# Peptides against a protein of PDB entry 6KZJ, part 1

Scores and structures below are computed, not measured.

Target 1, 71 residues: chain A of PDB entry 6KZJ
Amino acid sequence: SPDLLSEVSEMKQDLIKMTAILTTDVSDKAGSIKVKELVKAAEEEPGEPFEIVERVKEDLEKVNEILRSGT
Unless a header shows other numbers, all headers, positions and changes below count from the first letter of the chain.
Peptide ipSAE was made for these designs. It is ipSAE averaged over its two directions, with the distance scale d0 held at 1.0 Angstrom where the peptide's residues are scored. Compare it between designs on one protein only; published cut-offs may not apply.
A fold fails the geometry check if it doesn't show the stated peptide or something in it is severely misdrawn.

## One batch from the design tools (peptide; made by RFdiffusion4, then SolubleMPNN)

Design b1_p10_2_s2 (from b1_p10_2, 4 letters changed)
Fold by OpenDDE base, seed 1:
Structure b1_p10_2_s2 (fold): chain B 71 residues (1-71), chain A 10 residues (1-10)
Amino acid sequence: as target 1 above (71 residues)
Amino acid sequence: SLLGKLLALE
């Protein structure tokens, strides 16, 4: 439905924003209340962008370790 | 969740 497509578009935008938050040095933005609120809001709903991006980040970290160590 | 709704369409 068009409503679902709009919701998917919003989720995509949120994923990009959360990726920026989680891949940059969060210490530089640690004082940003908005960042903290976004993280907390994403944790309130299962499957929200924060959880998805955290899983992807963890998987990429594992891949990186395999590439560096060969194991 | 949004993902649940999306997966329900598959």
Scores: peptide ipSAE 0.047, ipTM 0.616, DockQ to the pose 0.067
Fold by OpenDDE base, seed 2:
Formats: C-alpha cells, structure tokens, sequence
Structure b1_p10_2_s2 (fold): chain B 71 residues (1-71), chain A 10 residues (1-10)
C-alpha cells in the first residue's frame, strides 16, 4: 500500500541518518576512534546499535527494491 | 528478520 511504502521509506531514511551519526559524528567526537574501528566494534558486538542499524538498513533497502520494482 | 516481517504484512 502507499501508506506502507511511505512508512518503509521514512524508516529507511531514519536508519540512514542514524548510520551517518554513528559513523561520522561519534568518530569525529571520539578523536582517535576511526570509522573502521567502529565497524569492527559493531561486528564484534552484534547487539551494539551500529550493527543493529546496519542490519535493519540492509533489510529495508531490500524491501525498497522489491516494492519499487513491483516484484 | 525485519525484511521477513515487512513482506508478511504485504
């Protein structure tokens, strides 16, 4: 439905924004903490917010492609 | 996964 598509799109956009915050802002504020280190930390801790956000973002991207393609 | 849940709602 158009409402569901809109909701999914909003959720995807929110997750993209959260990803940007987790990869850039916290890295910049942390000084010595690098993006690669944040990614590794998320992978080592599957329950950490960044890993969860990336997993959900990937799922939503797949949903978006399905809905947009009409498949 | 969330993907599975969303597809189940369609």
Amino acid sequence: as target 1 above (71 residues)
Amino acid sequence: SLLGKLLALE
Scores: peptide ipSAE 0.058, ipTM 0.592, DockQ to the pose 0.058
Fold by OpenDDE base, seed 4:
Parts: C-alpha cells; structure tokens; sequence
Structure b1_p10_2_s2 (fold): chain B 71 residues (1-71), chain A 10 residues (1-10)
C-alpha cells in the first residue's frame, strides 16, 4: 500500500543517517545531527534502522571473511 | 524483504 511504501521510504532515510553515524567517529558532534537522540530512538524499538544496519553490517562482515578465506 | 524494498527505491 502507499502507506507502507511511505514507511519504507522513511526507514530508508533513517538508515542512511544511521549509516553515516556508524561510519564516522561518534565522538564528533555533527552540527545538524543530534547523534545521541537518534541513537536512543533507534535502539528503543526492535526493527528500527539502527538494528537493521547492524544486522546488515554483521552479515557483510561474515561474507567478507568467507571471501578472504576462500571457503 | 525490507532490505529488498529499500534497494528497489533507488
């Protein structure tokens, strides 16, 4: 439904923001992003963007290890 | 999957 697509689009935007947070030094206070607030909100509910990003990163790391080992 | 839907929006 259009409503579900809107929710997915919002989640996509949040995933991009969380990815940026996770790939930068979280000690650096990004001027436009309240990192602490976003992290708390993302960890509050299961299935929120932070949790999804962490699962994707974990799976990609496993794939990378398999490729490097050749098995 | 949710990830598939996200990638389909690109």
Amino acid sequence: as target 1 above (71 residues)
Amino acid sequence: SLLGKLLALE
Scores: peptide ipSAE 0.046, ipTM 0.629, DockQ to the pose 0.110
Fold by OpenDDE base, seed 5:
Structure b1_p10_2_s2 (fold): chain B 71 residues (1-71), chain A 10 residues (1-10)
Amino acid sequence: as target 1 above (71 residues)
Amino acid sequence: SLLGKLLALE
């Protein structure tokens, strides 16, 4: 339903915001460590918060695509 | 999966 699409979109947006906050927070604490390197490191650790958020975000994007296509 | 759980909301 369109309401579900809106809900999923909001959830997706929140997860993107969480990703930004996590990367910023880690960047601030890490000093000279590049955000890109931190992202890669987090992706190699499925239990780390960033990787969990990204996995959930990806799943939500897939849901959005399915709902939009109707297939 | 999360995908399956979300689709079940419809």
Scores: peptide ipSAE 0.058, ipTM 0.607, DockQ to the pose 0.050

Design b1_p10_2_s3 (from b1_p10_2, 3 letters changed)
Fold by OpenDDE base, seed 2:
Structure b1_p10_2_s3 (fold): chain B 71 residues (1-71), chain A 10 residues (1-10)
Amino acid sequence: as target 1 above (71 residues)
Amino acid sequence: DLLKKLLALL
């Protein structure tokens, strides 16, 4: 239904925003990561569902590291 | 600050 598609689209947008926050805030130690490029790629061309899942996995790992370290 | 930003998106 249109309502379900809207909900999925909103969720995807939230994931993109989370990715942007995680990549930019922890980028001080991400030597080879082009943070700006990753954010732009996620926003303009999120990619196939598998690629989105892999990005979510990476973001969740970063969140876990932050929570575990207490910083 | 990062955690607060994440929570604000939920």
Scores: peptide ipSAE 0.032, ipTM 0.571, DockQ to the pose 0.067
Fold by OpenDDE base, seed 1:
Structure b1_p10_2_s3 (fold): chain B 71 residues (1-71), chain A 10 residues (1-10)
Amino acid sequence: as target 1 above (71 residues)
Amino acid sequence: DLLKKLLALL
């Protein structure tokens, strides 16, 4: 349905934003307190994009380890 | 970078 497609598109955009936040280099000015607050706020809700991105990242890291080690 | 790869998949 159009409503479901709109919701999925919105979720995708949220995931892109969260991933961009997680990829920021905190060694420079990119790690503002505002970004940190957004990340923390998203972490407070288990279903929010931050939590989803973190879990996907962990899964990809596991896949990478399997490919590198052969186990 | 793994996070960059993740972003590229979205």
Scores: peptide ipSAE 0.031, ipTM 0.571, DockQ to the pose 0.108
Fold by OpenDDE base, seed 5:
Structure b1_p10_2_s3 (fold): chain B 71 residues (1-71), chain A 10 residues (1-10)
Amino acid sequence: as target 1 above (71 residues)
Amino acid sequence: DLLKKLLALL
């Protein structure tokens, strides 16, 4: 359904935004975006992109460690 | 490096 595709597209865009926040120096106010506010709001909501990205990051780090160690 | 990979996947 168009609504589902729109929801998935919006979710992807939110994930990209949160990833960009994690990769940028938080000291640089990139434009009019209140980075600190967005990070805090996303941290407080377990289903929000920030928490999802952090979980994925942690899991990938674990996988990478296993692959490097051979265990 | 991991963050760059995450960004590349999105």
Scores: peptide ipSAE 0.027, ipTM 0.565, DockQ to the pose 0.103
Fold by OpenDDE base, seed 4:
Structure b1_p10_2_s3 (fold): chain B 71 residues (1-71), chain A 10 residues (1-10)
Amino acid sequence: as target 1 above (71 residues)
Amino acid sequence: DLLKKLLALL
């Protein structure tokens, strides 16, 4: 339903915000670590909060796509 | 598996 699509979209947006917080928080604490390097470091460590958020984000994107397509 | 679980909740 359109209501479920809206709810999933909101959850997706929240996860995007959480991802941004994780990257910025680490950047603020690590005075010299580049954002790109932080992203790569997170990708090399399976199970790190950033990777978990990205996986859930991807799943929500897929759910949103399914709901929009009606399939 | 997580996607399937999420879909089951919708």
Scores: peptide ipSAE 0.026, ipTM 0.562, DockQ to the pose 0.052

Design b1_p10_2_s4 (from b1_p10_2, 5 letters changed)
Fold by OpenDDE base, seed 5:
Structure b1_p10_2_s4 (fold): chain B 71 residues (1-71), chain A 10 residues (1-10)
Amino acid sequence: as target 1 above (71 residues)
Amino acid sequence: KLLGKLLALE
């Protein structure tokens, strides 16, 4: 349904935003986020939130690609 | 084929 596609799209967008939060420091009010540490921790621990977000993001990007390609 | 299965989830 178009509602499901919209839901998937929103989920993808949210995951992209979460990735951005975990990889960038663009706000002085965001607190002391050690981005480098978070990235390293995710690479070493595949169950950590950053790595989980990246995997789900990748899966949703693949879904989007399939829908766009029509295959 | 794959697209058809994916769209069937809707």
Scores: peptide ipSAE 0.046, ipTM 0.596, DockQ to the pose 0.034; fails the geometry check
Fold by OpenDDE base, seed 1:
Structure b1_p10_2_s4 (fold): chain B 71 residues (1-71), chain A 10 residues (1-10)
Amino acid sequence: as target 1 above (71 residues)
Amino acid sequence: KLLGKLLALE
């Protein structure tokens, strides 16, 4: 359905924006993004891009710890 | 909402 594809495309773009916010320093170019607006939008529905990206970031940090420590 | 729409396609 066209409406579904539009919604998926919007979610993809929001996911990219959330990734930029969470992976780059906020004092850098990420400061130009409306962080508060994106965070509030993500809180309205569970499983929104912000929550997904936060989960992925947390998992990657755990993997990094394992690689550094060897355990 | 998106998940509901995806499930409706099945």
Scores: peptide ipSAE 0.045, ipTM 0.620, DockQ to the pose 0.060
Fold by OpenDDE base, seed 4:
Structure b1_p10_2_s4 (fold): chain B 71 residues (1-71), chain A 10 residues (1-10)
Amino acid sequence: as target 1 above (71 residues)
Amino acid sequence: KLLGKLLALE
């Protein structure tokens, strides 16, 4: 359904924005924290917001791919 | 802060 594809795409974009906000906020506060350090922090704390957003984003990307492929 | 920025996405 084109409506479902649009909805999933919008949700995916929102999660990408959330991820950007999380990384930017952490980077600004900690002063020049690199992306690899943020990934490590997410691995150490799998329940933290950054890791949760990344998991949901990944799921929505999978749904989007299924919808686009028509399967 | 972070919470305010997240809420602004809606």
Scores: peptide ipSAE 0.039, ipTM 0.620, DockQ to the pose 0.050
Fold by OpenDDE base, seed 2:
Structure b1_p10_2_s4 (fold): chain B 71 residues (1-71), chain A 10 residues (1-10)
Amino acid sequence: as target 1 above (71 residues)
Amino acid sequence: KLLGKLLALE
């Protein structure tokens, strides 16, 4: 239904925004976590929020490609 | 075809 497609689109957009927040440059001062460390942490710990968001984002992007292709 | 199957889940 149109409502479900809208919900999927909203979820995709929210996940993209969350990913952007997680990949923003942060201060490299003492006690700060760098983006590269966040990526490494996600790769090492697949259950961590960043990695979960990336997986779901990828899945929703695949759905979006299917919808656009019409196949 | 695949889109049709996906939409059928709604």
Scores: peptide ipSAE 0.044, ipTM 0.591, DockQ to the pose 0.034; fails the geometry check

Design b1_p10_4_s1 (from b1_p10_4, 3 letters changed)
Fold by OpenDDE base, seed 3:
Structure b1_p10_4_s1 (fold): chain B 71 residues (1-71), chain A 10 residues (1-10)
Amino acid sequence: as target 1 above (71 residues)
Amino acid sequence: GRLLALEKKL
């Protein structure tokens, strides 16, 4: 199933959103609204970007364990 | 069992 790839893609999207937030003109009210929307969208996902990264890391560690053990 | 679960996930 594409679940792991979807999770990684979601993480990438969150990183792009973070980049957009860091480069936005905070003096523009329209920009501020967009930043708030992006933050809300990130919060609606199961975990903040850091938590997504931790889940991906954990999944990769599980895969490595399975491959090493053959179980 | 874990390997089979991985195969289904990939």
Scores: peptide ipSAE 0.044, ipTM 0.580, DockQ to the pose 0.035
Fold by OpenDDE base, seed 1:
Structure b1_p10_4_s1 (fold): chain B 71 residues (1-71), chain A 10 residues (1-10)
Amino acid sequence: as target 1 above (71 residues)
Amino acid sequence: GRLLALEKKL
């Protein structure tokens, strides 16, 4: 449905924002994104985009470690 | 949350 597609699109945008928060050096000059508000909102909703992206990032780091060490 | 709402719509 159009409403479902809109919701998915919004969630995708949130995932992109969370990815940027987790991957950029949060040097004090990321002044445009209310990072604190987004982080807080995600922490209050377990399984929302921030937690998902954080877990994916952790899994990718584990994969990288396995590739480097061979174990 | 929004993800749970999405899951219910699928």
Scores: peptide ipSAE 0.060, ipTM 0.668, DockQ to the pose 0.131
Fold by OpenDDE base, seed 2:
Structure b1_p10_4_s1 (fold): chain B 71 residues (1-71), chain A 10 residues (1-10)
Amino acid sequence: as target 1 above (71 residues)
Amino acid sequence: GRLLALEKKL
């Protein structure tokens, strides 16, 4: 369904965004508008960026298990 | 969880 595709796409985007926050050396230079926006987006999400990434990762692992089981 | 919500939308 279009709703499922939208939700998966959103999940993917969230994962990318949170991964970027975790991997970018947010040097204390408050000057990058992009970093501030990403940090703000992370603060708006329930949980720390790492927790969000781990939730998505866990969901993907469950999908993989379902696919491997064939049921 | 999120996966269960996705499953309901299949």
Scores: peptide ipSAE 0.066, ipTM 0.677, DockQ to the pose 0.068
Fold by OpenDDE base, seed 5:
Structure b1_p10_4_s1 (fold): chain B 71 residues (1-71), chain A 10 residues (1-10)
Amino acid sequence: as target 1 above (71 residues)
Amino acid sequence: GRLLALEKKL
């Protein structure tokens, strides 16, 4: 339904925003993990937040495509 | 599997 597609799109956008936050170049004053280190750590550990967000984002995009196409 | 499970939570 159009409402379900809108909900999926909103969830996808939220996940994209979360990804951007997790991969943001935070100032040196935050004891924050470097973006490159976060990406590498997520690749080595599938349970890390970045990889979880990316997998869910991809799944939501697939759901949206299926629902939009009717297949 | 994962895709269908996610769809059911929408």
Scores: peptide ipSAE 0.039, ipTM 0.621, DockQ to the pose 0.049

Design b1_p10_4_s2 (from b1_p10_4, 3 letters changed)
Fold by OpenDDE base, seed 4:
Structure b1_p10_4_s2 (fold): chain B 71 residues (1-71), chain A 10 residues (1-10)
Amino acid sequence: as target 1 above (71 residues)
Amino acid sequence: GLLLALEKKL
């Protein structure tokens, strides 16, 4: 439904914002950590907030794609 | 997971 598509899109955006906060916080604390290092850290600790947010974000992107396609 | 829960709501 259009309402569900809107809700999913909003949730996706919120997760993107959370990801930005997590990456910025880590970057500020560690002094310019590169994106690739953040990805490696997430892979080493799959239960850490960054990896969880990315996994949920991916799920929401899949739902959004399904809803947008009408299938 | 979350994806399955959202699919059920669809």
Scores: peptide ipSAE 0.031, ipTM 0.570, DockQ to the pose 0.051
Fold by OpenDDE base, seed 3:
Structure b1_p10_4_s2 (fold): chain B 71 residues (1-71), chain A 10 residues (1-10)
Amino acid sequence: as target 1 above (71 residues)
Amino acid sequence: GLLLALEKKL
């Protein structure tokens, strides 16, 4: 269905935007050794929706760690 | 890959 494909495409774009915000805004605090690589991957080859979701999940884990540690 | 496979099923 073209309508359902449009919804999936929109969701994909939103997840890419979220990843870009989370990786850049918290890159100095996230403590990830691969922040630069993750940003690069999100811009040049975001991948399939599942791969994008996994990157967002990783970003959320970093945010949660920052909140839990109080830094 | 996966998205293309979904397109064929939707």
Scores: peptide ipSAE 0.039, ipTM 0.608, DockQ to the pose 0.114
Fold by OpenDDE base, seed 1:
Structure b1_p10_4_s2 (fold): chain B 71 residues (1-71), chain A 10 residues (1-10)
Amino acid sequence: as target 1 above (71 residues)
Amino acid sequence: GLLLALEKKL
C-alpha cells in the first residue's frame, strides 16, 4: 500500500537526520569517531530501517560515553 | 532487502 510505504519512508528519513545530528554535534569531542564515514553511510547507503535504528543507537551510546568521560 | 519486499506487499 502506498500510504504505509510513504510512512516508512518518512520514518527512514527522520532517522537519517537524527543520526547526522548526533554525529556532527559530538565531532569536536570525539577524535575516535569517524564522523565522515558514519554520515556517508547514513545518507548514501542507509540500508534497511533496522540498520538505521542500530546506527542511531550506537551514536547515542558514543555520546553517553563522551559525556561520562568529561571530554 | 526487507524494505523492497515490503514495497511489493504494500
Scores: peptide ipSAE 0.043, ipTM 0.623, DockQ to the pose 0.117; fails the geometry check
Fold by OpenDDE base, seed 2:
Structure b1_p10_4_s2 (fold): chain B 71 residues (1-71), chain A 10 residues (1-10)
Amino acid sequence: as target 1 above (71 residues)
Amino acid sequence: GLLLALEKKL
């Protein structure tokens, strides 16, 4: 339905934004782990927020492609 | 999975 399509589109956009936030260069002036290392660690852990967001984002991108193709 | 569930609802 049009309402569900809008909800999926909003969710996709939110997940893309969340992914961008998780991959942004954060000032690690505290001498902690580099952002790229945190991203890698999150990608290797299927239960970590970044990995969950990436999986859901990927599924929503596939939904969008299916809807656009009509198949 | 989630993809199939969403496809069925749309």
Scores: peptide ipSAE 0.034, ipTM 0.574, DockQ to the pose 0.053

Design b1_p10_4_s3 (from b1_p10_4 with K1G V3L)
Fold by OpenDDE base, seed 5:
Structure b1_p10_4_s3 (fold): chain B 71 residues (1-71), chain A 10 residues (1-10)
Amino acid sequence: as target 1 above (71 residues)
Amino acid sequence: GKLLALEKKL
């Protein structure tokens, strides 16, 4: 349905935003995400949040391609 | 074909 397709699109956008937050926080302030450590941890532990987000993001990009192709 | 299959899964 159009509503479900819109919801999937929003979910994709949210996951892209999450990825950006997890990878672009360059602030040295207390509580800042250690991006380098997070990326390394995700590579070693596929169940960690960053890697999960990336997998879901990739799946939703594939969904988007299917929707655009109309096949 | 793939689009219809996806729509049914959603």
Scores: peptide ipSAE 0.042, ipTM 0.595, DockQ to the pose 0.036; fails the geometry check
Fold by OpenDDE base, seed 2:
Structure b1_p10_4_s3 (fold): chain B 71 residues (1-71), chain A 10 residues (1-10)
Amino acid sequence: as target 1 above (71 residues)
Amino acid sequence: GKLLALEKKL
């Protein structure tokens, strides 16, 4: 339904915003995160919802790694 | 959250 599609679109936008926050805030410690690439993807070609979720998952895994290492 | 709400609408 149109309402369901609107809700999916809103969720997608939230995930994109979360990815941008996670990638930019941890840039100094996240040497493996391609910040510029992820920001560009979020702005111009975010891809399918699954791909956005996978990017957020990778960002969360990297944040967890940084927090666990204490560095 | 929104994901759970979406799941319930599917």
Scores: peptide ipSAE 0.053, ipTM 0.677, DockQ to the pose 0.064
Fold by OpenDDE base, seed 3:
Structure b1_p10_4_s3 (fold): chain B 71 residues (1-71), chain A 10 residues (1-10)
Amino acid sequence: as target 1 above (71 residues)
Amino acid sequence: GKLLALEKKL
């Protein structure tokens, strides 16, 4: 549904922001978290709902890596 | 089929 799609899109944006905050001070050593690519993907057409879900999944994996590293 | 089902749910 459009409302659920909007919520997923908002969640993706929040994950991008979290990733940026967690990587700004820790040097590019916390895995090649291409914050720039995540931002670019958010500014592009979100595509089909499935594609948005896959992008959110990728963002979650990146956030998890940051959290596990303790950096 | 799974893709289409997910797209309709969202």
Scores: peptide ipSAE 0.037, ipTM 0.596, DockQ to the pose 0.108; fails the geometry check
Fold by OpenDDE base, seed 1:
Structure b1_p10_4_s3 (fold): chain B 71 residues (1-71), chain A 10 residues (1-10)
Amino acid sequence: as target 1 above (71 residues)
Amino acid sequence: GKLLALEKKL
């Protein structure tokens, strides 16, 4: 339905935003405070975009470690 | 949340 497609589109946009948050260099103090607030807001609902992106990031880090170690 | 709502629509 059109409503389902709109919801999927919104979720995709949220995933992109969460990816940007998780990949930003937190060395910027002003950015760090805003990131923390956004992270907390995204954690209010289990399985929301933040948690999904974090899980994917962790899995990619594991894959990279395996490739580098050869094991 | 939004994900659960999506799952219910599938």
Scores: peptide ipSAE 0.051, ipTM 0.665, DockQ to the pose 0.100

## One batch from the design tools (peptide; made by RFdiffusion4, then SolubleMPNN; from b1_p11_2, 5 letters changed)

Design b1_p11_2_s2
Fold by OpenDDE base, seed 1:
Structure b1_p11_2_s2 (fold): chain B 71 residues (1-71), chain A 11 residues (1-11)
Amino acid sequence: as target 1 above (71 residues)
Amino acid sequence: MLLEMIGALES
């Protein structure tokens, strides 16, 4: 339905924004994060919502590693 | 698509 597709589209945009925040916030702390690759994937061809969610999960995992290593 | 998103969040 149009309402469901609109909701999914909104969620996709929110996930892209979350990824951008995470990549910019941790870019100077994470040598293992391919920031340029993640940004390119999010902006040029983000793909299906599943792919965006997986990128966000990956970013959160890297943030966790940075925080853990900093303690 | 939606089921895949749910699966990604649960894993």
Scores: peptide ipSAE 0.046, ipTM 0.567, DockQ to the pose 0.067
Fold by OpenDDE base, seed 3:
Structure b1_p11_2_s2 (fold): chain B 71 residues (1-71), chain A 11 residues (1-11)
Amino acid sequence: as target 1 above (71 residues)
Amino acid sequence: MLLEMIGALES
């Protein structure tokens, strides 16, 4: 439905913004996500946000590891 | 699709 698609689109935008923040970090563990690939995926069919979510999840996991290790 | 995304986040 239009409402569902709008909600997914908004979520996708938020995830892209989060990714942009994470990729600005110079850490070896941050910025592993390929921004170019993310942008391309974002322009695909509505189901493609799945790819963005997976990559953001991976980066958040890396952030968590950095925070837990203190390095 | 949304259910698939939720599942991915939970794994």
Scores: peptide ipSAE 0.044, ipTM 0.555, DockQ to the pose 0.074
Fold by OpenDDE base, seed 5:
Structure b1_p11_2_s2 (fold): chain B 71 residues (1-71), chain A 11 residues (1-11)
Amino acid sequence: as target 1 above (71 residues)
Amino acid sequence: MLLEMIGALES
């Protein structure tokens, strides 16, 4: 449905922006992105794209540590 | 990698 497509598109857009934030230095100031606002939104609403991307980032970090340590 | 995953879901 059009409504579902709009919702999915919105999620994708948010995920892309959040991925960029999480893969760069947290001290970077994005002109069009308010990081503080996104963090606040994720804290208030569990399951938001930011939280999902953050969990994926955490899992990838764990994998990286395992590969580097050889364990 | 994360961007690649998102891209894969576009189709």
Scores: peptide ipSAE 0.029, ipTM 0.576, DockQ to the pose 0.181
Fold by OpenDDE base, seed 2:
Structure b1_p11_2_s2 (fold): chain B 71 residues (1-71), chain A 11 residues (1-11)
Amino acid sequence: as target 1 above (71 residues)
Amino acid sequence: MLLEMIGALES
């Protein structure tokens, strides 16, 4: 339905924003984060919300690793 | 799609 599509679209946009925030905030301390690639992928493939979700998961995991390590 | 996204987050 149009309402469901609107909800998914909003969710996708929120996930993109979250990814951008996570990558920029921890980029200096996360050697495995490819900021340019993640941001570019989110912009160039807006029709692939599953991939965006997976990237957000990866970003969250990396942030968690940084926080737990204390470095 | 939505179910797949939820599944990805939960894994």
Scores: peptide ipSAE 0.046, ipTM 0.577, DockQ to the pose 0.069

## One batch from the design tools (peptide; made by RFdiffusion4, then SolubleMPNN)

Design b1_p12_2_s1 (from b1_p12_2 with K3G V5L)
Fold by OpenDDE base, seed 2:
Structure b1_p12_2_s1 (fold): chain B 71 residues (1-71), chain A 12 residues (1-12)
Amino acid sequence: as target 1 above (71 residues)
Amino acid sequence: LLGKLLALEKKL
């Protein structure tokens, strides 16, 4: 439906914006971050978007745990 | 994390 397509489009737009903020550079290097390695990691990430979302949520939970526990 | 976000972006 057009509503579903709009929702997915908005999610993609938000991800692009967040990615731009996090990388701050479109070259092969962004500070200490190697963008080429991030691109490679993206190419190697298997599964459908919903599966990747679950993995992202897991990563965020790990980050949250580190911040909360200090370990 | 960031690599997975980029993967998600590519697959959308």
Scores: peptide ipSAE 0.413, ipTM 0.877, DockQ to the pose 0.510
Fold by OpenDDE base, seed 5:
Structure b1_p12_2_s1 (fold): chain B 71 residues (1-71), chain A 12 residues (1-12)
Amino acid sequence: as target 1 above (71 residues)
Amino acid sequence: LLGKLLALEKKL
């Protein structure tokens, strides 16, 4: 339905914004992963969107733990 | 994390 398509479009827009916020400026010293390598890694990420969301949530939980504990 | 987000975006 048009309503469902609109909801999915909003989710994509929110994800794009989150990606922009979480993207760190690639330092020349950090060996910046080329955009093409990120795209290739994205192509190889297995699972449906729900499964990927669960893995992203797990990653964010680990990031939060590191920020809170300093380790 | 970023790679997973890009994968999610492509599959939505």
Scores: peptide ipSAE 0.409, ipTM 0.877, DockQ to the pose 0.540; fails the geometry check
Fold by OpenDDE base, seed 1:
Structure b1_p12_2_s1 (fold): chain B 71 residues (1-71), chain A 12 residues (1-12)
Amino acid sequence: as target 1 above (71 residues)
Amino acid sequence: LLGKLLALEKKL
């Protein structure tokens, strides 16, 4: 349905925004990430979108903990 | 994290 397609489109746009916020060029090596490797990693990530979201949330919590503690 | 975000985007 048009409503479902709009919802998915908005979710993709939000993910693009989150990716842009989290990916910052803070090191000369940050630009060394190959697009091919990222695409391959994306294709190999198992599970449905909701399962991937839970793994992303876990990773974000780890990042938050590191930023909060400094270690 | 970035790879998982891209995987999520691809599967949507």
Scores: peptide ipSAE 0.411, ipTM 0.877, DockQ to the pose 0.544
Fold by OpenDDE base, seed 3:
Structure b1_p12_2_s1 (fold): chain B 71 residues (1-71), chain A 12 residues (1-12)
Amino acid sequence: as target 1 above (71 residues)
Amino acid sequence: LLGKLLALEKKL
């Protein structure tokens, strides 16, 4: 459906923008994070996009919990 | 988190 395809396209565009903010240099390292390891981990991440979204939401919830609780 | 985000971007 064209409405669903448009929604997915907007989600992808937003993710690209967020990725650009979260990543710094185009070298093999971004801060203390090795880009090559992130790419490899991304390739190994199983599941369809909706399953990955749920895992991302879980990670964000954990980050929020740490920030809220201070631990 | 960032790795999962990149995985999601790649699969979209």
Scores: peptide ipSAE 0.413, ipTM 0.878, DockQ to the pose 0.472

